# Peptides against a protein of PDB entry 8OXM, part 182

Target 1, 371 residues: chain A of PDB entry 8OXM
Amino acid sequence: FKAEFRLAGGVNLPKIIDCVGSDGKERRQLVKGRDDLRQDAVMQQVFQMCNTLLQRNTETRKRKLTICTYKVVPLSQRSGVLEWCTGTVPIGEFLVNNEDGAHKRYRPNDFSAFQCQKKMMEVQKKSFEEKYEVFMDVCQNFQPVFRYFCMEKFLDPAIWFEKRLAYTRSVATSSIVGYILGLGDRHVQNILINEQSAELVHIDLGVAFEQGKILPTPETVPFRLTRDIVDGMGITGVEGVFRRCCEKTMEVMRNSQETLLTIVEVLLYDPLFDWTMNPLKALYLQQRPEDETELHPTLNADDQECKRNLSDIDQSFNKVAERVLMRLQEKLKGVEEGTVLSVGGQVNLLIQQAIDPKNLSRLFPGWKAWV

## One batch from the design tools (peptide; made by RFdiffusion4, then SolubleMPNN)

Design b2_p19_5_s4 (from b2_p19_5, 11 letters changed)
Fold by OpenDDE base, seed 1:
Structure b2_p19_5_s4 (fold): chain B 371 residues (1-371), chain A 19 residues (1-19)
Amino acid sequence: as target 1 above (371 residues)
Amino acid sequence: LTERQKNIVKNLEAALLAE
């Protein structure tokens, strides 16, 4: 370890530590305090297993379908070391950085990211109709620009084309595996893009197994497939390469049902793996300006009512775990809304749900569904 | 760190802190 650390910012002041490995290579590590990196570590192991399944199948192997993984070393329930994702940028940083975001550079006459956020926050407690109308106005005045990521990074046309295909394959693989694992919509800061490979790296995996559906503003999409995510695929959008890669990924997942169920069952019942949504986590993920004023810690909420019998907590947990396993089994059978779908039918339904502006308009405004 | 790398880290942190 170098004696120097950098503060990375934020309320919890995580530390970047430069480490020299036994191989003489310098590696950056993020040392986080107060957060459980165990969930990230577990989900990276699940992604590695999914990658193994994808490499065994000839059709997914030929397409190089993989989820990018990173090393996580949990040190405690409140600390861990994350291998820095070198050569990556958050898609939100590229798109909506306040100084030099791609929306500001390529669409200077569109609404600012702040104006979009403000408009959607003003309707957060309004009807679905009002949310939809304002979301459509925001979308009309905030046009997608993510196509320019590959154009800026890859000046050679043949390289540009191959990298756009790599991006599209990465989105497809991550979307389908993310749906199976119930990762839901991913905040634009929690999706990194590799500046060399154009592949996505998903970080902060604290919402899994459809726990996003029990948030104060429940998720309405199976995965993030917003207009900028689609724009990065180029002129074909969700058609052609993306759809075919989703179908081939879903085919491998469905054909690996027994393996995936066994793995997820072991994880759901691991007492060291807290995947359940708690009220503090839910509040943090969807914090509203009005919630900041009420979070005066009245320290005096009596510890007495939280002694619900350990038996009732365990029974409630087991019933949630069983429901997660049943829903996972349904997904892997192609059961959607009580109907058994083909791989193509299931993938089509998921794509339509993910791109539906009615579903996108209902998402938590903090997650920026217009980006 | 470049200002961009600080922002990336801050965003990774804000991301990881959203857990």
Scores: peptide ipSAE 0.000, ipTM 0.267, DockQ to the pose 0.053; fails the geometry check
Fold by OpenDDE base, seed 4:
Structure b2_p19_5_s4 (fold): chain B 371 residues (1-371), chain A 19 residues (1-19)
Amino acid sequence: as target 1 above (371 residues)
Amino acid sequence: LTERQKNIVKNLEAALLAE
């Protein structure tokens, strides 16, 4: 290990450490503190399995449909080392960095990211109608700019076009795989984009198996397909390449039902894989300014062994696991709201749900659904 | 990953490579 480290941005102040491998190669490592990287490590392996399924199918292989993975080495419940994705930037950092974010550069007369967040926080406890109205005002005054990512990074028009297609394919693959695994909406800091490939890397996989739906502000979208995410696809948006890549990914997932169910079943019943949402994790993920004052630093997460009666825990856990498996089976059968849909029908429903301003307006304001 | 999870993934990868 080198003696010097850099801080990566974010609440947990992860440390970027350069290490020399036994092969003499320098590798950047991100040392994340305060996070359980076991879930990330497990989900990266599930992504590798999904990638194997996608590579077996000729149509997905020809399209190079993959979910980008990174190496995770969990060290403890509160620490781990992940492979730092060199040449990646958080989408949120590119879009809404305080100093030189793309929104500020390309749309200097729009609302600031802070003004948008403030407006949406003010209506957080209000009706769905009031949330929708304020969200529409925010959206009108905060126009998407993510198209400029590929335009800034890829000056050659042919390369630009190829990279925009790579981005669109990466969003499609990660959206459908993310939906199947129940990753839901992803905070813009937890989506990295590769500056060379234009592919997405999803990090911090602490919400899976639709556990986002049981948060204090329940998730209302199947995956992140916000206006900036769509803007990065260019003028066709969700139509054409994105839709077709979603359909082809969904075809592979549905045709791999037995394999995916078996994998997820094994993971859900692994006693060392805590995927369930707990109240402390929920509070951490959706912390409100009002809740900051009550977090005494002395809450050792270790001391709340809530001595729930062992018998009631096991029965409740098994019922949640069974429900997750049943819902996964429904997704893989194309069952949405009790109706069996075709792949095209299911993908269409998911896209419409993900882009619906009514669904986006109901999301937790901290996740910035207007970005 | 737990040693169990590693073995499960390895077995699934092996099964997926054998088909």
Scores: peptide ipSAE 0.009, ipTM 0.394, DockQ to the pose 0.019; fails the geometry check
Fold by OpenDDE base, seed 2:
Structure b2_p19_5_s4 (fold): chain B 371 residues (1-371), chain A 19 residues (1-19)
Amino acid sequence: as target 1 above (371 residues)
Amino acid sequence: LTERQKNIVKNLEAALLAE
């Protein structure tokens, strides 16, 4: 390891360290302090298993449907080394990074990212109707620009077209697998894009098994399919390549029901895999800028007292684990809202739920559903 | 990952590879 480090920015001030491998190559590593990387490590392994299932199927293999994975080395419950995804950028950094963001560059007369966030924060405690009206006003004055990512990075038209297809396939695969696993917290900083492959890398996998639905502001979408995500697919949007790749991914997941249930069951009952939502984690994920001042000191003290009676925790845990398994089994059977759907019907419902401005308007403002 | 988690995953990968 080099003695020098850089700060990556953000609230937790993650350290970027350079390490020299046994091959003499320098590799950047992200050292997260105070984050439990065990969840990310477990979810990366589940993604590798999903990739194995997708490689076995001829239709998904032909389409090169994969989830991008990264190496996680958890050092403790609150520290680990992430393999830095070299040549990736957060989609939020490209889209909404102050004055240099693609929205400001391509749509200089639209609302600023700050104005959009402020408007949605002002209605955060309001009715769903008021949230919807303000969200529609924000969306009208903040038009998507993510199509320009591939246009800026890939100047050759044939390469540009291939990379746009790689992006669309990556969104489809990660959306369906993310839905099956109940992956939440898909805000614009937790989704990286590879500047060479145009594939997505999902990071911060701590909200899984639909635990995003029990947040103080529940998650209302199955995956991130916001206007910029769709704009990156080009003129066809969700129709054609995206839909077909979702259907083929869902077909493989549904046909692998027994394997996926067995995997998730083993993970849910692993005493070292804390997948449950806790109040401190919920507060961290949905912290308001006004609430930042008070909560910094107390995170150190109360780790000891949550050893409440093992028996009542065990019964509550087992009931939540059983509900997660039942809901996973329903998804893998195509059971949505008590109705059995075909693969095409289920994928269509999920797409409609993910693009519905009523669902998007109800999300926590920090999720940035207008991006 | 704990050695237990690594073994669980290795066994699951091996089971997946055996199908």
Scores: peptide ipSAE 0.012, ipTM 0.433, DockQ to the pose 0.020; fails the geometry check
Fold by OpenDDE base, seed 3:
Structure b2_p19_5_s4 (fold): chain B 371 residues (1-371), chain A 19 residues (1-19)
Amino acid sequence: as target 1 above (371 residues)
Amino acid sequence: LTERQKNIVKNLEAALLAE
């Protein structure tokens, strides 16, 4: 450990610590305080298992379909060391940084990221129709630029093509695995891109098993497939490589149903794995500027000894866990909206749901669905 | 808890119980 640390800023004051490994390599580590890293650690184990399944299949192995993982060492219920993904940047930092974001550089006459956010916040409490109209206006005046990431980083055309392909494969794998696991909160700061590999790293895995659907503003998309995410794939968009990689990933997941169910069952009933959405977490994820003024820091998390009979909590928890398992089983059977779909039909439905501007316009403005 | 926070609590509790 170096004697110096940097503060990353924010309410939890995460500390960036540089560590020299036994291999002599310097590794940046993020020490999160107050954040429960156990959920991230558990989800990384699930991703490692999904990667093992993907490596066993010849078609997914040939395509190098993997979800990027990082090391999480939970130290306590509220502290842990996250291996900081060295050489990664949040896609939001590249796209919508206030100073030198790609949108400002390549589209200087478009709306600013701030103007887009403001417009969507103004309609947050309005009808779905009004949200849709304003979202379409924002989208018209905020055109995608993420194609330029690979063009800036990879000047050689052959390398550029391979990296764009790696990106597209990474989006496909993480989208399908994320959908199966019900991974939510996929905002532009929770998705990192590796500047060397062009692969995505998903962080902050605290919304899983479709718990994003019970947020005050429910999540309406199966994964992030916004216009910039699609633009990074190049001229083919969601067609060709992306669709085929989604189908091959979904095929492996569906063929691994028993293994996935068994592991998720063990995790859902692990008393150390708090996957359920709680009100404080929901407020933290979807805090409005108008709500900031009254968060007294004195809500000790310890005083929620709400004397619910332990029996009623356990019975309600077990019912929620059973429904999560049932819904996971449905996904792995290709049951969508009461209909059994083929792998191609299921993947097509998920792509259509993820790109639908009606679904995107309903998301919480902090998710930045226009990016 | 603000009235909104109480409503979020109630709605999450109702979602967890209506499940």
Scores: peptide ipSAE 0.007, ipTM 0.430, DockQ to the pose 0.046; fails the geometry check

Design b2_p19_6_s1 (from b2_p19_6, 8 letters changed)
Fold by OpenDDE base, seed 3:
Structure b2_p19_6_s1 (fold): chain B 371 residues (1-371), chain A 19 residues (1-19)
Amino acid sequence: as target 1 above (371 residues)
Amino acid sequence: SVEDKLAEEMEKAIQEARE
């Protein structure tokens, strides 16, 4: 271990530690302080299983459809070492870094990332109509630039095209698998891009099984398909390669229904896997910068253990787990809004939901739906 | 921008080379 560590931004102040392996290779390791790395570890195993399913199918194997995985070594319930993918950057750091972000470099006359954030925070408690109007104004004055990631990194046109294709495939695979698993909290700091492969690495997998829908500000999109995410795909956007890769991924997931249900059932009932949303986690995920000051720790420890009968907690938990399994089964059957859809129909609905500015405008401002 | 137009032209040329 090097004696020097870098603090990554965020409330948990994750420590980036550079480790030299016995092979003489430097590996960055993220040490998360308060995040349950067990959830990340479990979700990485699920992603490995999904990758196995995708490799067995000829069409998805031919397209090299995979979710990028990383090694998680949980050290405790709240601490562990993430093998940080060397040569990855958060998409938010590339796009909206205060000093030299791509939006500032390529669109210097657009709103700053701070101005966009401020405008959306000002309307956070307003109507959906007011949120939509301000979101549209922000979007008009904050144009996408993520196309420049591949252009900056890959100067050879043939390599550039291959990397853009790898990016588009990675977005498609992670979007569909993320939707099936109900993966939330897909803000721009929880999605990394590999600077060599152009593939996405999803981190902080603590919001799963649609638990993002029970946040104080519910998640309204199935996955992140914002304007910059789409701009990185190039001129075809969500059409062509992205749509076809989503359809082929969804086809494999639906054809693997029994396997996926069995895996998720085991995980939902694993007493070591805390997937349920709790009020403290909800507050952490949607904490406002202004609300940091008034949380005096005057939660007196003496508030009675309401002996919520272990039986009532267990019954409530079991009913939530059953609902999650039922909803997963519906997704894997193509049941959306009470209607059975084809793979193409289901993928189309999900794309439309993910790009709908009405859905995007309703998200928590910290999710940065305009990026 | 000129860069956006160049990117679109490059993308179009590469797409035409795959069809």
Scores: peptide ipSAE 0.000, ipTM 0.280, DockQ to the pose 0.015
Fold by OpenDDE base, seed 1:
Structure b2_p19_6_s1 (fold): chain B 371 residues (1-371), chain A 19 residues (1-19)
Amino acid sequence: as target 1 above (371 residues)
Amino acid sequence: SVEDKLAEEMEKAIQEARE
């Protein structure tokens, strides 16, 4: 190990450690010390299976539709080695870095990322109407800039166009696969972009199977499709390439229903795969700066041994697992809000839900839905 | 195993980096 570590941006302050392998090659490793890397490892295996399905289909193979994967070596429930995605940057770091973020560089007269966060935190406990009004004011004064990522990295116009298409395909594939697996909205620090390929890498997969809907501030979008995510696609936005790639990905997922259900069933009942949401995990994901002061450990919360009989815990777990499988089966049949939709109808509904400013305004402010 | 040694070195590096 080199003595120098770099902090990767992110909620968990992951540490980048340069390791020399037994082969004499330097490998960057991401050390994560607070999250269950088993969940990340399992989800990477599921993504590899989805990639295998996408490669078998001629239409998705021709479009090179893949979800980017990375090697995860879980070492404990709280520690592990991530193969560092070399040549990647968090989209949040590129967009809203305090010193040299793209919003500050290209839109110096807009609200700062801090001003936007403050305004949205002030209304966090307010009505949906007040949240929507403040979100629209924030959005008006914080205009998208993510188009400049490809323009900065790819100076040749033909390469720029190809990389913008690669980005758009990556967003489409990860959005639909993420929806099927119930990954929900993704924090801007947990989406990396490859500086060479323009493809996205999703890290920190601690929320799956729609467990984001049971957070203290529930998720209201099927996946992250915020204004900057859309701006990176260029002038067509969600239309044309993105929509067609979503439809072709959804078609493969729906046609692979039996395989996907069997895989997810095995995973949901794996005793080593803790996908359930717990109060500590929920607090960690949606911790407010104001709530740090009240987390004085009042040691005197009596251990009310809620001796919930082991039988009641197992029955509650099984009922949640069954509900997850039922909802997965509905998604794979195209059942949305009690109606069977075509692939195009289902994809259209998901896109509209993901870009709706009413849904975005209701998200947890810490996840920066205005970015 | 090689994995267990890597785990111990990583836990140590996490600990040293929390101090």
Scores: peptide ipSAE 0.000, ipTM 0.324, DockQ to the pose 0.029
Fold by OpenDDE base, seed 5:
Structure b2_p19_6_s1 (fold): chain B 371 residues (1-371), chain A 19 residues (1-19)
Amino acid sequence: as target 1 above (371 residues)
Amino acid sequence: SVEDKLAEEMEKAIQEARE
């Protein structure tokens, strides 16, 4: 191990460490402290299965549709080493780093990332109307810059174009797979971009099966399709390549219904896979950055009083698992709000929901919906 | 079963990550 480490950002301040393997090769590793990496490990396997389904289909294989996976080595219940995707950066570090972030470099007269966050935190407890108006003001004064990622990394025009297509395909595949699995907590530190491939790597997969909807501030979007995410696609935005790749991914998922249901059913009843949202996890995910320093909750387990009878916990768990399976089956049938949609209709609805500024304005300010 | 394949891929991913 090298003595130097980098912080990847996020609440747990994961440490990027350089390790020398037994083969003498240097490998970067992400050391997550305090996180149960079992959740990430299980979700990586679900992504590998989704990739297998996508590779079997001719239309998705021709488009090279894949969700990026990483190796997870759980070391303990409280520590694990992620094989860090060498040459990845959090999209938040590229976009909104205080020193050298792309917004500051390309849009020096726009609001700072701090000003945007402050404005949205001031309205956090306000009406949806007040949140919407402030979000629109923030968006007017914080213009997207993520197009510059590919322009900085890929100077050759032909390579630049190919990498922009790889990015767009990666966003489409991860968005649809993420929607089917109900992935939440897609903030700018939980999404990495590979500097060589321009593909996205989703990390911190602890909010799954739509458990983001039961957070104190519920998630209102199916996936991250914010203005910077769209800006990285280039002039066509969500139209053309992105939409077609979403439709082809959704078609494969819907045609694989039995396989996906069987796999998710096994995972939901696995006693080692804690997918349920608990109050402590909810507090942790939606803590204010200002409160993060002092509240080490001494989770003294002394709140013994919520001895909810083990039987009532188990019955409540089973009812939640059944509801998750039912909702997954609905998604795979194209049932949205009680209506059966075509693949194109379902994908269109999801895109509209994800880009709606009314939905984006309602998200927790830490999610940074203006980025 | 699909379970056995998942378990085998789990063990394989864990094993390949331990090497």
Scores: peptide ipSAE 0.000, ipTM 0.394, DockQ to the pose 0.019
Fold by OpenDDE base, seed 2:
Structure b2_p19_6_s1 (fold): chain B 371 residues (1-371), chain A 19 residues (1-19)
Amino acid sequence: as target 1 above (371 residues)
Amino acid sequence: SVEDKLAEEMEKAIQEARE
């Protein structure tokens, strides 16, 4: 490790450390403090298993359907080294950076990202109808620009097409696998794009197994398929390549039901894998930007031995784990809202749920559903 | 060609960015 570090910015002030490997090569590492990187490490292993399933199937292998993975080295319960995804940028930094963001560059007369955020925060405690109306106003005055990512990075038309295809496939694969695993907190800073491959890298995997649905503002979409995410696919949007890649991914997941259930069961009962939502985590995930200044987490987890009888904790935990497994089994059978759907029907329902402005308008404003 | 359609799509996207 070099003695010098850089701050990456953001609430947790992650430290970028240059590591010299045994090969004498310098590699950037992100050191997150106070985050439970064990969740990310476990979810990366699950993604590797999903990638193995996708590589075994001829149709998904031919389409190169994979989830991008990174190395996580947990150092403690609240610290670890993430292998810095070299040549990646958060989609939010590309899209909505205050000075140089693509929205400001390509749509200078649209609302600023700050104006959009402010409007949605003003209605955060309002009715679903008022949230929907303001969300539609924001969307009218904040048009998607993510198509320009590939256009800026890939000047050769043939390369541009291949990269747009790689992007679309990456969105499809990560969306379906993310839905199966119940991944939440898919805000624009938790999704990186690789500037060389145009593939997505999902980070901060702490919200899994639909625990986003029990947040104070519940998550209402199965995955991120917002207007900018769709715009990056080009003219066809969600139709054609994206839909077909979702269907082929879902087919592999459904045909791998026993394997996926067994894997998730082992993970749910792993005493080292705290996947459950807790009030502090919920507060952190849905913290207001205005509250960022004062809430230094001076939550010393004093181990208040809440001597809740071990038996009652175990029974409550087991009931939640059983519900997660039942819901996973339903998804893998294509059971949605008590109805058994075909792969195409299930994928269609998920796409419609993910793009529905009514669902998007109900999300926490920090999720930035208009981006 | 696929390249022509891509060029048209790029030109259209660049034009929409200038409007």
Scores: peptide ipSAE 0.000, ipTM 0.276, DockQ to the pose 0.015

